# Peptides against a protein of PDB entry 3T7K, part 51

Target 1, 248 residues: chain A of PDB entry 3T7K
Amino acid sequence: KAEKILARFNELPNYDLKAVCTGCFHDGFNEVDIEILNQLGIKIFDNIKETDKLNCIFAPKILRTEKFLKSLSFEPLKFALKPEFIIDLLKQIHSKKDKLSQININLFDYEINGINESIISKTKLPTKVFERANIRCINLVNDIPGGVDTIGSVLKAHGIEKINVLRSKKCTFEDIIPNDVSKQENGGIFKYVLIVTKASQVKKFTKLINDRDKNETILIVEWNWCVESIFHLNVDFTSKKNVLYQKK

## One batch from the design tools (peptide; aimed at target 1 T150)

Design b2_p24_2_s4 (made by RFdiffusion4, then SolubleMPNN; from b2_p24_2 with K10Q E11K I13V K15E E17I E18K)
Fold by OpenDDE base, seed 2:
Structure b2_p24_2_s4 (fold): chain B 248 residues (1-248), chain A 24 residues (1-24)
Amino acid sequence: as target 1 above (248 residues)
Amino acid sequence: SDSVTSEEEQKEVEELIKEVEEKY
């Protein structure tokens, strides 16, 4: 059926998109439209798998969803597009009135606002954002909104290797893991990195660490610190935004 | 079914993050 619909076009574009969707297309696509999209080099996946070599995200705007945050870890993210790209494309293809010999849809007209070329270019870097920031091992409180699995999965996609889950009510100093990064020449490495949800946790962990290891560097942040770092694909250590405690 | 659950979970995560932002 798709072949018959597409036969009216003399030439078909190959968009070379391997995409996931977030905040759009909740009902999916019908079989004919999926086949049409596949013929145009657009493959939509339900879930993110590294093996699929995903290069595109569809979303109406910048979102704090797992899929959106992980899409910024694609190697590279080629396109971040509004769902209107697919809508307009399918509309043009299903239009019986247009004697169009060619599909006239430009990907660049459908860019997600706020995902600029600078962000896209950083996805071509050989390192991940937290790797560049010398953050390899973190401590994550178990009561984090969104759950430790989702948050942990996003953080791992962005270069954090080890996530230690802290039972905030019962944890001791011995439960806190160090960020085991070899001193690279140019950057202050924090020995203890923690993501917390409450000011009481800041007081607790700061006390536990300072009582046992007074001279060590500590970074305690909110989840929003991670999100902002991901959205910029850069960790700004000069910013105090979403930093709850810092000891250099 | 699995796609809907993941999107609902993602929406919940987004909403939870926004709520945390509103509290600070």
Scores: peptide ipSAE 0.038, ipTM 0.594, DockQ to the pose 0.063
OpenDDE base, seeds 1, 3, 4, 5: peptide ipSAE 0.037, 0.035, 0.036, 0.024; ipTM 0.607, 0.601, 0.596, 0.569; seed 4 fails the geometry check

Design b2_p24_3 (made by RFdiffusion4)
Pose (drawn by RFdiffusion4):
Structure b2_p24_3 (pose): chain A 234 residues (1-94, 102-181, 189-248), chain P 24 residues (1-24)
Amino acid sequence: KAEKILARFNELPNYDLKAVCTGCFHDGFNEVDIEILNQLGIKIFDNIKETDKLNCIFAPKILRTEKFLKSLSFEPLKFALKPEFIIDLLKQIHQININLFDYEINGINESIISKTKLPTKVFERANIRCINLVNDIPGGVDTIGSVLKAHGIEKINVLRSKKCTFEDIIPNDVIFKYVLIVTKASQVKKFTKLINDRDKNETILIVEWNWCVESIFHLNVDFTSKKNVLYQKK
Amino acid sequence: EEEEKERERKEWDEEEIEKDFEKE
């Protein structure tokens, strides 16, 4: 059936996209539209799996979804495209000349896309390997944790902030000895006291979640930035 | 438990999308 629709074309392009959509196409399209996209070398997965080697993201804009943040750890991310690409493409299909250049997500330029080819992840480059994360983090620890691991963090230690003792805190073994992601000023006081009491001479970095988000959007951890840094001892 | 986590993740993504569009 989709072949009949496509039988009217002399030649079909191979867009070679393995993509997820975020902020768009939250189920699929109709079955015909889907089979057409595959015939054009466009495959859209429901969720991100490391072994599908996704290279593309469809989104209306830069978004803070788990999918958009993770797409910045594709190996490599080749295309970050507005949904209008698929829309214009299916409109024409129903010769094919829709191109991959008229549909960039504004704010995601080549300089950032290219960093996804780097042989390291953003937090791996920053020597942030093992972190502590408060249990009350917005988005929940499972998601935030998955995003941070997708960006080079190997160990996520979750702290029940009200209950945790110093012994629960894991060092950042790879440089900050202790890295914590927190929500409340009430947590900054408790943690700096605990660590200062028990490991006075060591280094500490305490940041908000937004510090990690900014670092991912830039694919760089800027240690000279005070933005979203709640406490540091270096 | 897995289904609850998926629901919570979906709600959270939706809230972040709304916030991003409010900031635009």

Design b2_p24_3_s1 (made by RFdiffusion4, then SolubleMPNN; from b2_p24_3, 16 letters changed)
Fold by OpenDDE base, seed 3:
Order: sequence, then C-alpha cells, then structure tokens
Structure b2_p24_3_s1 (fold): chain B 248 residues (1-248), chain A 24 residues (1-24)
Amino acid sequence: as target 1 above (248 residues)
Amino acid sequence: SKKKLEEERKRYNEELEKEVEEEE
C-alpha cells in the first residue's frame, strides 16, 4: 500500500532520521504511515537505546520529559523537530490534488523553538555536559519527584557515572559519597555534589559534611539546576539559580 | 521560592505522566 502511494513521486527524499517522540503522537502511526516514513528514511522508536544511534527528537516544544532530556545527549543530535514536520509530510503524500512530482518539505522550517545551532553543535562534543563540569559522582535524595531511576537515567546519559541514592531520614555522613574527580587545573571541583528536594535536607547534609569533613567544597542543587544545565548543554557555576548551597 | 519549586516539580511530574500514558 505504501509503495502505491509513493509511486506518484519521481524522487523521494532520504531524511536519515532515527527519532523518538515526546508530547506528541500519543496514538502512534498506522502501519501504512510507518512504512511511508521508513521509505523516506524516517524511523521512529518507542524507547531510547544506545544501539539505535538516535539522532532526532519530535516534540511540540522544549519539554522536561525523560525522552527530551536524553535526546540532548545523542551523539550527535542532528534535529529537534516539531511534530508538524511529520503531519505536513504525510498530508502532502496523501494529497490527491497536488500534482507534486517532489516532496517539498524542509526540515529547518520545523525546528523546536529554543533548540538552536549552538545547542546542536555541543552534542558533537566528545564529552557530556556533566563530564565537562567535573561532576562524576552525585548524591540523590530518594524522595525526588520523577523517581530516582528516571532522574538517574537522565543524569547518566549526560555523563554522571555514579549515582548514590540517599535515604533522607536515615542518612549519615558515611552514606554520602565524594565526587571522585582528578583535580583538573582550570575548574571548580566540588567534593560533594547533592541533588535535594527540601530546605531541611540542605540543613541536614551541610551539617553532616561540615562536622565530619571540614573545609571541603559542597554543591547542593535542585533538579531544575540539572535541567537548565542540560537545556544549555553547559554548567554555569556563576549562576545562583537553583543552587541551594555552595561552598568553594 | 519553595512555591516556585513545588510548581516546577508538579509540571515535571505532569509531563512524565503524559509520557508514560503515551507508552501504554
């Protein structure tokens, strides 16, 4: 069926997209449309796997979903596109009226607002955003919204190697792990990095660390600090936004 | 503020819930 529909076009583009969707296409695609997209070099996956070498995200806007945040870790992310790309493409293909010998849809017309070339270019870097920031090991409180598995998965995709989950009520100093990074000459290294949800946790963890490991560097942030760092593919240590406690 | 943080977390959870509903 797809072949018969596409036979009216003299030339078919090859978009070379391996994509996931978030915040769009909840009902998926019918079998004919999937086959049409496949013939155009567009393959949509349900889940993110490293083996699939994903290079594209479809979303209506910048989202805080797991899929969207992980898409910024693709190597590289080639395109971040609005769902209207697929909608308009399929509409043109199914249209009987247009004697169109060619599909005239440009990917660049469907870019997600706020995902610019500067962001895309950073996905070509050999390092991940938290790796560049000298954050290898973090402490994560167990009561974080979204769950430790989802949050942990996003953080790992962006270069955090070790995630230590802290039970906020029962945690002792011995449960807190240091950020084990070699002193690189040109950047503020924090010995203790923590993601927390409450001001009471800031008070608890700062006391535990300062009482047992005096004069060490501490960074305590909210999840939004990580999200903003991901959206920019850069950690700005000069910003106090979403930083709850900092000791240099 | 604590209120802004709670609102941001609520929005994040709502987005995650929608993504899970898309996968079911």
Scores: peptide ipSAE 0.026, ipTM 0.552, DockQ to the pose 0.062
OpenDDE base, seeds 1, 2, 4, 5: peptide ipSAE 0.019, 0.019, 0.018, 0.020; ipTM 0.509, 0.506, 0.491, 0.510; seed 1 fails the geometry check

Design b2_p24_3_s2 (made by RFdiffusion4, then SolubleMPNN; from b2_p24_3, 13 letters changed)
Fold by OpenDDE base, seed 4:
Order: C-alpha cells, then sequence, then structure tokens
Structure b2_p24_3_s2 (fold): chain B 248 residues (1-248), chain A 24 residues (1-24)
C-alpha cells in the first residue's frame, strides 16, 4: 500500500532522520505511514538507544522530558522539529490531488522554537556539556522530583559518569562523593557537586562538608540548573540562577 | 513575603519538572 501511494511521486526525498518523539504522537503511527516514512528516510524509534545513532527529535516545543533532554546529547542532533513536519508530510502524500512530481516539505520550516543553530552546533562537539564543565561525579538526593533513575539517565547522557544517590534523611559525610576530576589548567572545579530539592538539604550538606572538609569547593544546585545547562549546552558558572550554594 | 514567593516558585518548578517527566 505504501509503495502504491509513493509511486505517485517522480522523486522521493531522503530525509535521513532517526528520531524519537516527545510530547507528540502518543498514539504512534499506522503501519502504512511507518512504511511511508521509512521509504522517505524517516525512522521513528520508541526509545533512545546509542546504537540507533539518533539525530532528530520531534516535539511541539522545548520540553523538560527525558527524551527531549537526552536528544540534546545526540552526536550530533541534526534536527529538532515540530510534529507538524510529519503531519504535513503525510497529508501531502495522502492527498488525492494530481501527480505531484515532488514532495514540497522543507525541514527548516519546522524547527522547534528556541533550538537554534548555535545549540545544534554544540552537539557536534566531542565532549558533553557536563564533561566540559569538569563535572564527573555528582550527588543526587533521593527525593528529587522525577526520580533518581530518570534524572540520573539524563545526566549520564550529558557526561556525568557517576551519580551518587543520597538518602537525604540518613546520609552522613561519608556518603557524599567527591567530583573526581583532575585539575585542568582552565576552569573552576568543584570538589563536591550536589543536586538538591530543599533548603534544609543545603544546610545539612554544607554543614556536613564544611565540618569535615572545611576548605573544599562546593556547588549545590537545583535540577533546573542542570536543565538550563542542557538547554544551552553550556554551564554558566557566573550565573547564580538555580544555584543554592556555591563555595569557590 | 520574599521567602514565600521563593517557596511558591520552587513548588511550581517542582511541579513542572514532575509533569514534564511524567508525560513520557
Amino acid sequence: as target 1 above (248 residues)
Amino acid sequence: EKKELEEKRKEYNEKVIKEDLEEE
């Protein structure tokens, strides 16, 4: 059926998209449309796997979903597109109008607002955002909204190697891991990096660390600090936004 | 008042984060 539909076109584009969807297409696609998309070089995957070499995200806007955040770690992310690309494409293909010689859908017309060329270009960098920021090991409180697994998975996609989950009510200083990064010549390295949810946790962890390791550098942030860093594919250490405690 | 606003903002942010992650 897909072949018969596509035979109406003299030339078919090859979009070369390996994509995931978030915030759209919850019901998926029918078998015919999947085959059509496949013939046009558009493959949609249910989940993110490194082996699939994903290069595209479909979303209506910038989202804080796991898939969206992880898409910014693709190597590279080639396109961040609105779902209307697929909708309009399929609509054009299924159109009973006369012999369309060509599919007239341009990818660039469907870019997600706020994902600009600057962001896309950073996905071509050989390093991940937190790797560039000298953040390798972090401490994450166990009561974080979204759960430690999801948050941890996103952070790992962006270059965090080790995530230590802290039981906020029961943790001691010995439970806190240092950010084990060799001092490179350029850039402030924080020995202790923590993602917390509450002011009480800031007080607790700052006390624990300062009492046992008084002269060390500490960065305590909210999850939003990580999200903003991901959205910009850059860590801005000059910004106090979403920073709860900083000791240089 | 400023502290209450900060708490409300925090609660809002937590809610938004949770909602975004639950939609997957």
Scores: peptide ipSAE 0.024, ipTM 0.441, DockQ to the pose 0.047
OpenDDE base, seeds 1, 2, 3, 5: peptide ipSAE 0.023, 0.024, 0.019, 0.021; ipTM 0.486, 0.437, 0.450, 0.488

Design b2_p24_3_s3 (made by RFdiffusion4, then SolubleMPNN; from b2_p24_3, 10 letters changed)
Fold by OpenDDE base, seed 3:
Structure b2_p24_3_s3 (fold): chain B 248 residues (1-248), chain A 24 residues (1-24)
Amino acid sequence: as target 1 above (248 residues)
Amino acid sequence: SEEEKKKKRKEYDEKVIKEDLEKE
């Protein structure tokens, strides 16, 4: 059926998209539409796997979902597109108007707002955003929304090598791991980096660290600090947004 | 549990989608 539908076009584009979806297409696609998309070089996957070499995300806008955040770690992310690309494409293909010799849909017309060429270009870098920021090891509280596995997976995709999970009510200073990075000249290195959810945790961890390591650098942030860093593929250490405690 | 992990993941995504879609 897909071949018959596509036979009316003289030339078919090859979009070369390997994509996941978030915040759209919850019901998936029918078999015919999947076949049509495949013929046009568009493959949609249910989950992110490194072996699939994903290069595209479909979403209505910038989202803080696991899939969207991880898509910014693709190597490279070629396109971040609105779902209307697929909708309009399928609509044009299913149209009974005989006169369409070509599919006239440009990918660039469907870019997600806020994902510009600057962001896309950064996904071509050999390093990840947190790697560039000299954040290798972090402490993550166990009561983080989404769970430590979800949040940890996103952080690892963006260059965090070691995630230490802290049991906020039971942890001691000995449970907190240092960010083990070599001193580089161009960036503030924080010895202790923590992602927390509550003000009480800030008070607890600052006390534990300052009582034992009085002169050490500390960065305590909310999850949104990481999110903003991912959205920009850059860590801004000058920003106080989503920073709960900082000691340089 | 694995079920709890899946639940937390789903709840997180649903929450952020709702919040982000409601933002102008």
Scores: peptide ipSAE 0.569, ipTM 0.934, DockQ to the pose 0.846
OpenDDE base, seeds 1, 2, 4, 5: peptide ipSAE 0.560, 0.561, 0.564, 0.564; ipTM 0.933, 0.932, 0.933, 0.933

Design b2_p24_3_s4 (made by RFdiffusion4, then SolubleMPNN; from b2_p24_3, 15 letters changed)
Fold by OpenDDE base, seed 1:
Structure b2_p24_3_s4 (fold): chain B 248 residues (1-248), chain A 24 residues (1-24)
Amino acid sequence: as target 1 above (248 residues)
Amino acid sequence: MKKELEKKRKEFDEKLEKEVEEEE
């Protein structure tokens, strides 16, 4: 019983973690270890749900997984931790040799490299990264690797309200949705935002838009543009990295 | 339907993990 294992400690920390895991703990935890973690205020969930008010991610490093990308949308993300935190914690708790009166593990020693306080602080903002960038409605090609549902779910977590799926071979100009954002007086707004996978799609969509809606602003990007924007919790419109076409 | 979506999500996460490991 977890209680018998923990009874050797005079005081138990409450870590107040509601976490998901990615790139680690694929086999899960045994019932005893789950109960130990629960008594320490560590709750691990299989999937992300808004109702669970998740505040933590466990991963070995920065990953491009759905879970990792969505963890940067938590409100706030309190901790991004290496799996070694749980491993060392459980190891210390199961140790019979150490007459430890207290659990001595600092969360800050287990931070994921590249998820610094600047990133964590941005998760406390009342707005999402694409919302701050004035990107509300996007067009997504249907042949995107990873699938429109997963990519769409990540983008929605980060403030995209509407995802229009384009049938790349069959779509017309009328199938392309505008990015309907109220004119902020001082923000560059792209009327058409598209995520594409191929240079042929860039050529097609630029032609369709420029022939029918002349002089409008267009942003065509790769998925990696979205990923980089998420990892930084900032859209850099000065960068040409992963931008396939832009018209201001 | 739900189980197939969960399987596809796992397969996608595993694929993204490999793509990240190959880019580093």
Scores: peptide ipSAE 0.022, ipTM 0.515, DockQ to the pose 0.815
OpenDDE base, seeds 2, 3, 4, 5: peptide ipSAE 0.015, 0.018, 0.018, 0.020; ipTM 0.438, 0.451, 0.458, 0.486

Design b2_p24_4 (made by RFdiffusion4)
Pose (drawn by RFdiffusion4):
Structure b2_p24_4 (pose): chain A 234 residues (1-94, 102-181, 189-248), chain P 24 residues (1-24)
Amino acid sequence: KAEKILARFNELPNYDLKAVCTGCFHDGFNEVDIEILNQLGIKIFDNIKETDKLNCIFAPKILRTEKFLKSLSFEPLKFALKPEFIIDLLKQIHQININLFDYEINGINESIISKTKLPTKVFERANIRCINLVNDIPGGVDTIGSVLKAHGIEKINVLRSKKCTFEDIIPNDVIFKYVLIVTKASQVKKFTKLINDRDKNETILIVEWNWCVESIFHLNVDFTSKKNVLYQKK
Amino acid sequence: SYFEDLEEENEKALEEAEEEAEKW
């Protein structure tokens, strides 16, 4: 059936996209529209799996969804495209000349896209390997944890902030000896006291979640930035 | 009409994604 629709075309382009959508196309399209996209070398997965080697993201804009943040750890991310690409493409299908250049997500330029080819992840480059994360983090630890691990963090230690003792805190073994992601000033005081009591001469970095988000959007951890840094001892 | 509906659905999905992101 979709072949009949496509039989009218002399030649079909191979867009070669393995994409997820975020902020769009939350189910699929109709079955015909889907089979057409595959015939054009466009495959859209429901969720991100490391072994599908996704290279594209469809999104109306830069978003803070788990999908958008993880797309910045594709190997590599080749295309970050507005949903209008698929829309214009299917409109024309129903010769094919829709291109991959008229639909960039504004704010995601080549300099950032190109960093996804780097042989390292953003937090791996920053020597942030093992972190502690408070249990009450907005978005929940499983999701935030998945995004941070997708960006080079190997160990996520979750701290029940009200209950945890110093012994629960894991060092950042790879440089900050202790890295914590926190929500409340109430947590900064408790953790700096605990660590200062038990490991006085060591280094500490305490940041908000937004510090991690900014670092992913820039694919760079800027240690000279005070933005979203709650406490540091270096 | 189909593509107009699709655009409206995408706008709603975008608003939902922004609201969920604000929770973070």

Design b2_p24_4_s1 (made by RFdiffusion4, then SolubleMPNN; from b2_p24_4, 11 letters changed)
Fold by OpenDDE base, seed 1:
Structure b2_p24_4_s1 (fold): chain B 248 residues (1-248), chain A 24 residues (1-24)
Amino acid sequence: as target 1 above (248 residues)
Amino acid sequence: SYYEELKKKNEEELKKAEEEESKW
C-alpha cells in the first residue's frame, strides 16, 4: 500500500501538479505509484480539459505535439518538467536503503530545456497569444497536414475564436471570413488571416481577396508561423519567417 | 528494474513523438 511506503517520511511535499504527458508515460503508472503521486499532490491526466485546470506538462524536451502546444496555453503553466522527475521521485520513495526523513527532489532540476521563466511568465497573462495579436478569426485550408481538427484545437486553445475551413479547390471569395476585431487604435489588424500549405493557394486567395475587396490587409502564413508564435508566446509581425504573403 | 524499463519505454515514445512531430 502507498501509505505504508510513505509512512517512513516525516513530512510529504505537496507539489500541486495537474499534469499531462507527451513523449513519455504513454502506458501510465501502476496503481501503487499513482497513489503515491496522488498523495504528493501530483495528478496526471490523459487528456487536456479546461475544467481540470492543468498547470504542468511532462515531456523529455520541447515537442511539436498537440499536448505540448496546448500546454503553453495553461493558465498558468507552472512547470514544464522532464519525466525523470517522476522516475527519480518514485525511485527515492521506493528505496529501502536510505532512512530518508524527507523527499529531496527539486522541481527546478528537471525543467525542460528551452522553457524558461520568460515563457512561463507569459502564461500568466490574462490573454492568449493570438488574442494579443488581434487574431480572432482565421481561414484554414482543409488539406493541412495534421488535420483541421487538431490544428484548429491548438489554435483555439491559444485564443482563436473562429476557424473557417476553406475547401482550397472550390472556395470563392464569399467563403473567406474576415478577422472581425474591434479597431484597437494602435494595433495593426489584418482583415484576412489565412493558414495555407501551398504557393498555389497563396496565388488563389490573394487574387480572390484583391479582386473583390481591394486595399484590405492580408496575412497568409504557414502552420510553422503559428507554431513559432506559440513556442515564443508572442507574435512577431516584423519577422518574415513562415509568412507567405503580407499586405499592410 | 521497473524504472529502467520505464526509461526505455519513454525513449521509444520520444522517437514516436518526433516522427509525428515531423508530419505537421
Scores: peptide ipSAE 0.573, ipTM 0.950, DockQ to the pose 0.905
OpenDDE base, seeds 2, 3, 4, 5: peptide ipSAE 0.572, 0.570, 0.573, 0.572; ipTM 0.950, 0.950, 0.950, 0.950

Design b2_p24_4_s2 (made by RFdiffusion4, then SolubleMPNN; from b2_p24_4, 11 letters changed)
Fold by OpenDDE base, seed 1:
Structure b2_p24_4_s2 (fold): chain B 248 residues (1-248), chain A 24 residues (1-24)
Amino acid sequence: as target 1 above (248 residues)
Amino acid sequence: NWFEELKKKNEKELEEALELESKW
C-alpha cells in the first residue's frame, strides 16, 4: 500500500532521521504510515538506546521529559523538530488532489523554538556537558522528585559516571562520595557535588562535610541547575541560579 | 479527520508531559 501511495512521486527524499518522540505521537503510527516514513528515511523508536544512534527528537516545544533531556546527549543531535513536520509530510503524501512530482517539506521550517544551531553544534563535541564541567561523581538524595533512576539516567547520558544515592535521613559523612577527577591544573573542581531537594539537606550535608573535611570544595544544587545546564549544554559556574551552597 | 484527531492527541500528550514536568 505504501509503495502505491509513493509511486506518484518521481523522487523521494531521504531525511535520514532516527528519532524518538516526546509530548507527541504516543500512540505511534499505523503500518502504512510507518512504511511511508521508513521509505523516506524516517525511523521512529519507542525508547532511547545508544546502539540505535539516534539523531532526532520530535516534540512540540522544549520539554523537561527524560527523552527530551537525553536527546540533547545524542552524538550528534541533528534535528529537533515539531510534530507538524510528520503531520504535514503525511498530509502531502496522502493528498489525492495534488499531482506533486516531489515532496516539498523543508526540515528547517519545523525546528523546535529555542533549539538553535548553537545548541546543535555543542552536541557534536566529543565530551558531554558534565564531563566538560569536571563533574564525574555526584551525590543524589533518595527523595528527589522523578526518582533516582530517571534523574540518574539523564545525568549519566550527560557524562556523569557515578551516581551515589544518599538516604537523606540516615546518611553519614562516610556515605558521601568525592568527585574523583584527575587534577586538572586549571582549578575549579568541586570535591563534593550534591543534588538536593530541601534546605534541611543543605544544612545537614554542609555540616557533615565541613566537620570532617573542613577545607574542601562543595557544590550543592537543585535539579533545575542540572536541567538548565543540559538545555544550554554548558555549565555556568558564575551563575547562582539553582545553587543552594557553594564553597570554592 | 485522522489529522485532526492526531493534532488533538498531540495536544493532550503535551498537557500530560507538562503536568509531569511540574513534579520534578
Scores: peptide ipSAE 0.246, ipTM 0.853, DockQ to the pose 0.887
OpenDDE base, seeds 2, 3, 4, 5: peptide ipSAE 0.244, 0.237, 0.245, 0.244; ipTM 0.853, 0.850, 0.852, 0.853

Design b2_p24_4_s3 (made by RFdiffusion4, then SolubleMPNN; from b2_p24_4, 11 letters changed)
Fold by OpenDDE base, seed 5:
Structure b2_p24_4_s3 (fold): chain B 248 residues (1-248), chain A 24 residues (1-24)
Amino acid sequence: as target 1 above (248 residues)
Amino acid sequence: SYYEELKKKNEEELKEALEEEKKW
């Protein structure tokens, strides 16, 4: 069926997209449209797997969804596109009226607002955003909105190797893990990095660490600090935004 | 049309995603 529909075109583009969707196409596509997309080099996956070598995301805008945040960790993210790309493409292909010898849809016309070349270029870097920031091991409070699994999965996608979940009410100093990074000569390494949700947790953890390891560096941030770092694919240690406590 | 219905569904899914963003 798809072959017959596509046979009217003299040349078919190969878009070379391996994509996930967020905030769109939850129900997927019909079998014919999937086959059409496949013949055009567009493969849509339900979930993110490293083995699939995903390079694209479809979303109506920048979103704070798990899929969108993880898409910024693709190697590289080639395209971030609005869902209208797929809809307009399929509409054109199914249209009998236009004796169009060619599909005339440009991917660049469907870019998600705010995902620019600067962001895309950073996804080509050999390191992840938190890896570049010398953050490999973090402490995460167990009462974080969204859950430790989802947040942890996003953080791991962006170069955090170890996530220690802290039971905020019961944890002691011994439960807090250090950020085990070799002191690189260039850049502030924080020995203790924590993501917390409440001011009471800041007071607790700062006390626990300072009482037992008085001279060590501490970074305590909100989840929004991580989100902003991901959206920029850069950690700005000069910014106090979403930083709850910092000791250099 | 089928594709106009898809657009409407996507608009609904966007609203759901925006509500999810408020949670974390």
Scores: peptide ipSAE 0.535, ipTM 0.944, DockQ to the pose 0.870
OpenDDE base, seeds 1, 2, 3, 4: peptide ipSAE 0.533, 0.533, 0.531, 0.535; ipTM 0.943, 0.943, 0.943, 0.944; seeds 1, 3, 4 fail the geometry check

Design b2_p24_4_s4 (made by RFdiffusion4, then SolubleMPNN; from b2_p24_4, 11 letters changed)
Fold by OpenDDE base, seed 4:
Structure b2_p24_4_s4 (fold): chain B 248 residues (1-248), chain A 24 residues (1-24)
Amino acid sequence: as target 1 above (248 residues)
Amino acid sequence: ERYEKLKEENEKELKEALEKEKKW
C-alpha cells in the first residue's frame, strides 16, 4: 500500500532519521504510515538502545522526560524536531489534491525551540557532559522524585559511570562513595558529588563527610543542576543555581 | 481527520509530560 502511495512522487527524500518520540505519538503509527516513513529513511523506535544509533528526537518542545534528556546524549544528535514534521509529511503524502511531483518538507522548519546548533555541535564531542566535568561517580538519595532508576539511567547516558544510591535516613559515611577521577590538570575535581532533595540531607551528608574525611571537596546539588547541565551540554561550576553546598 | 486527531492526542501527551515535569 505504501509503495502505491509513494509511486506518485518522482523523487523520494532520504531523511536518515533514527528517532524516538516524547510528549507525542504515544500510540505510534499505523502500518502504512510506518512503511511510508521507513521508505523516506525515517525509523521511529519505542525505546532508546545504543545499538540503534539514534540521531533524532521528536518532541513538541524541550522536555524533562527521560527520552528527551537521553536524546541529548546521542552520538551525535542530528535533529531535534517537532512532531508537526511527521504530521505535515504524512498529510502531504496522503493528499490526493496536491499533484506534487516532490515531497516539499524541510527538516529545518521543524526544529525544537531552544535546541540550537551550539547544543547539536556539543553532541559531536567525543565525551559526555559529566565526563567532561570530571564527574564519574555520584551519590543519589533514594527518595529522589522520578525514582533512582530513571534519574540514574539519564545520568549514565551522560557519562556518569557509577551511581551509588543512599538510603538518606539510614546511611553512614561508609555508604558514601568518592568520585574516583584522576586529577586532571584542568578544573576542580570534587571528591564527593551528591544529588539530594532536602536541606536536612545537605546537613547530614556535609557533617558525615567533614567529620570523617576532613578538607575534601564536596558538591551537593539538586536534580535541576543535572538537568540544566544536560540542556546546555555543559557544567557551569561558576553558577550557584541548584547548588546546595559546595566546598572547593 | 486522522491527523487532526493525532494533533489532539499529541497536545494531551504534552500536558501529561508537563505535569510529570512538575514532580521531578
Scores: peptide ipSAE 0.340, ipTM 0.885, DockQ to the pose 0.870
OpenDDE base, seeds 1, 2, 3, 5: peptide ipSAE 0.327, 0.337, 0.329, 0.331; ipTM 0.881, 0.884, 0.881, 0.883; seed 1 fails the geometry check

Design b2_p24_5 (made by RFdiffusion4)
Pose (drawn by RFdiffusion4):
Structure b2_p24_5 (pose): chain A 234 residues (1-94, 102-181, 189-248), chain P 24 residues (1-24)
Amino acid sequence: KAEKILARFNELPNYDLKAVCTGCFHDGFNEVDIEILNQLGIKIFDNIKETDKLNCIFAPKILRTEKFLKSLSFEPLKFALKPEFIIDLLKQIHQININLFDYEINGINESIISKTKLPTKVFERANIRCINLVNDIPGGVDTIGSVLKAHGIEKINVLRSKKCTFEDIIPNDVIFKYVLIVTKASQVKKFTKLINDRDKNETILIVEWNWCVESIFHLNVDFTSKKNVLYQKK
Amino acid sequence: SYFEELEEENEEALEKAEEEGEEW
């Protein structure tokens, strides 16, 4: 059936996209539209799996979804495209000349896309390997944890902020000895006291979640930035 | 039309995605 629709074309382009959509196409398309996309070398996965080697993301704009943040750890991310690409493509299908250049997500330029080819992850480059994360983090620890691991963090230690003792805090073994991601000023006081009491001469970095988000959008951890840094001892 | 409906669905999906981002 989709072949009939495509039989009217002399030649079909191979867009060679392995993509997820975020902020769009939340189920699929109709079955015909889906089979057409595969015939054009466009495959859209429901969720991100490391071994599918996704290279594309469809999104109306830069988004803070788990999918958009993880797309910045594709190896490599080749295309970040507005949904209008698929829309214009299917409109024309129903010769094919829709191109991959008229549909960039505004704010995601080549300089950022290109960093996804780097042989390191953003937090791996920053020597942020093992972190502590408060259990009350918005988005929940499983999701935030998955995003941070997708960006080079190997160990996520979750702290029940009200209950945790110094012994629960894991060092950042790879440089900050202790890295914590927190929600409340109430947590900054408790953690700096605990660590200062027990490991006075060591280094500490305490940041908000937004510090991690900015670092991912820039694919760079800027240690000279005070934005979203709640406490540091270096 | 089909494509108008698809665009509206995408707008709704975008609003949900922005809300999810704000919750984080």

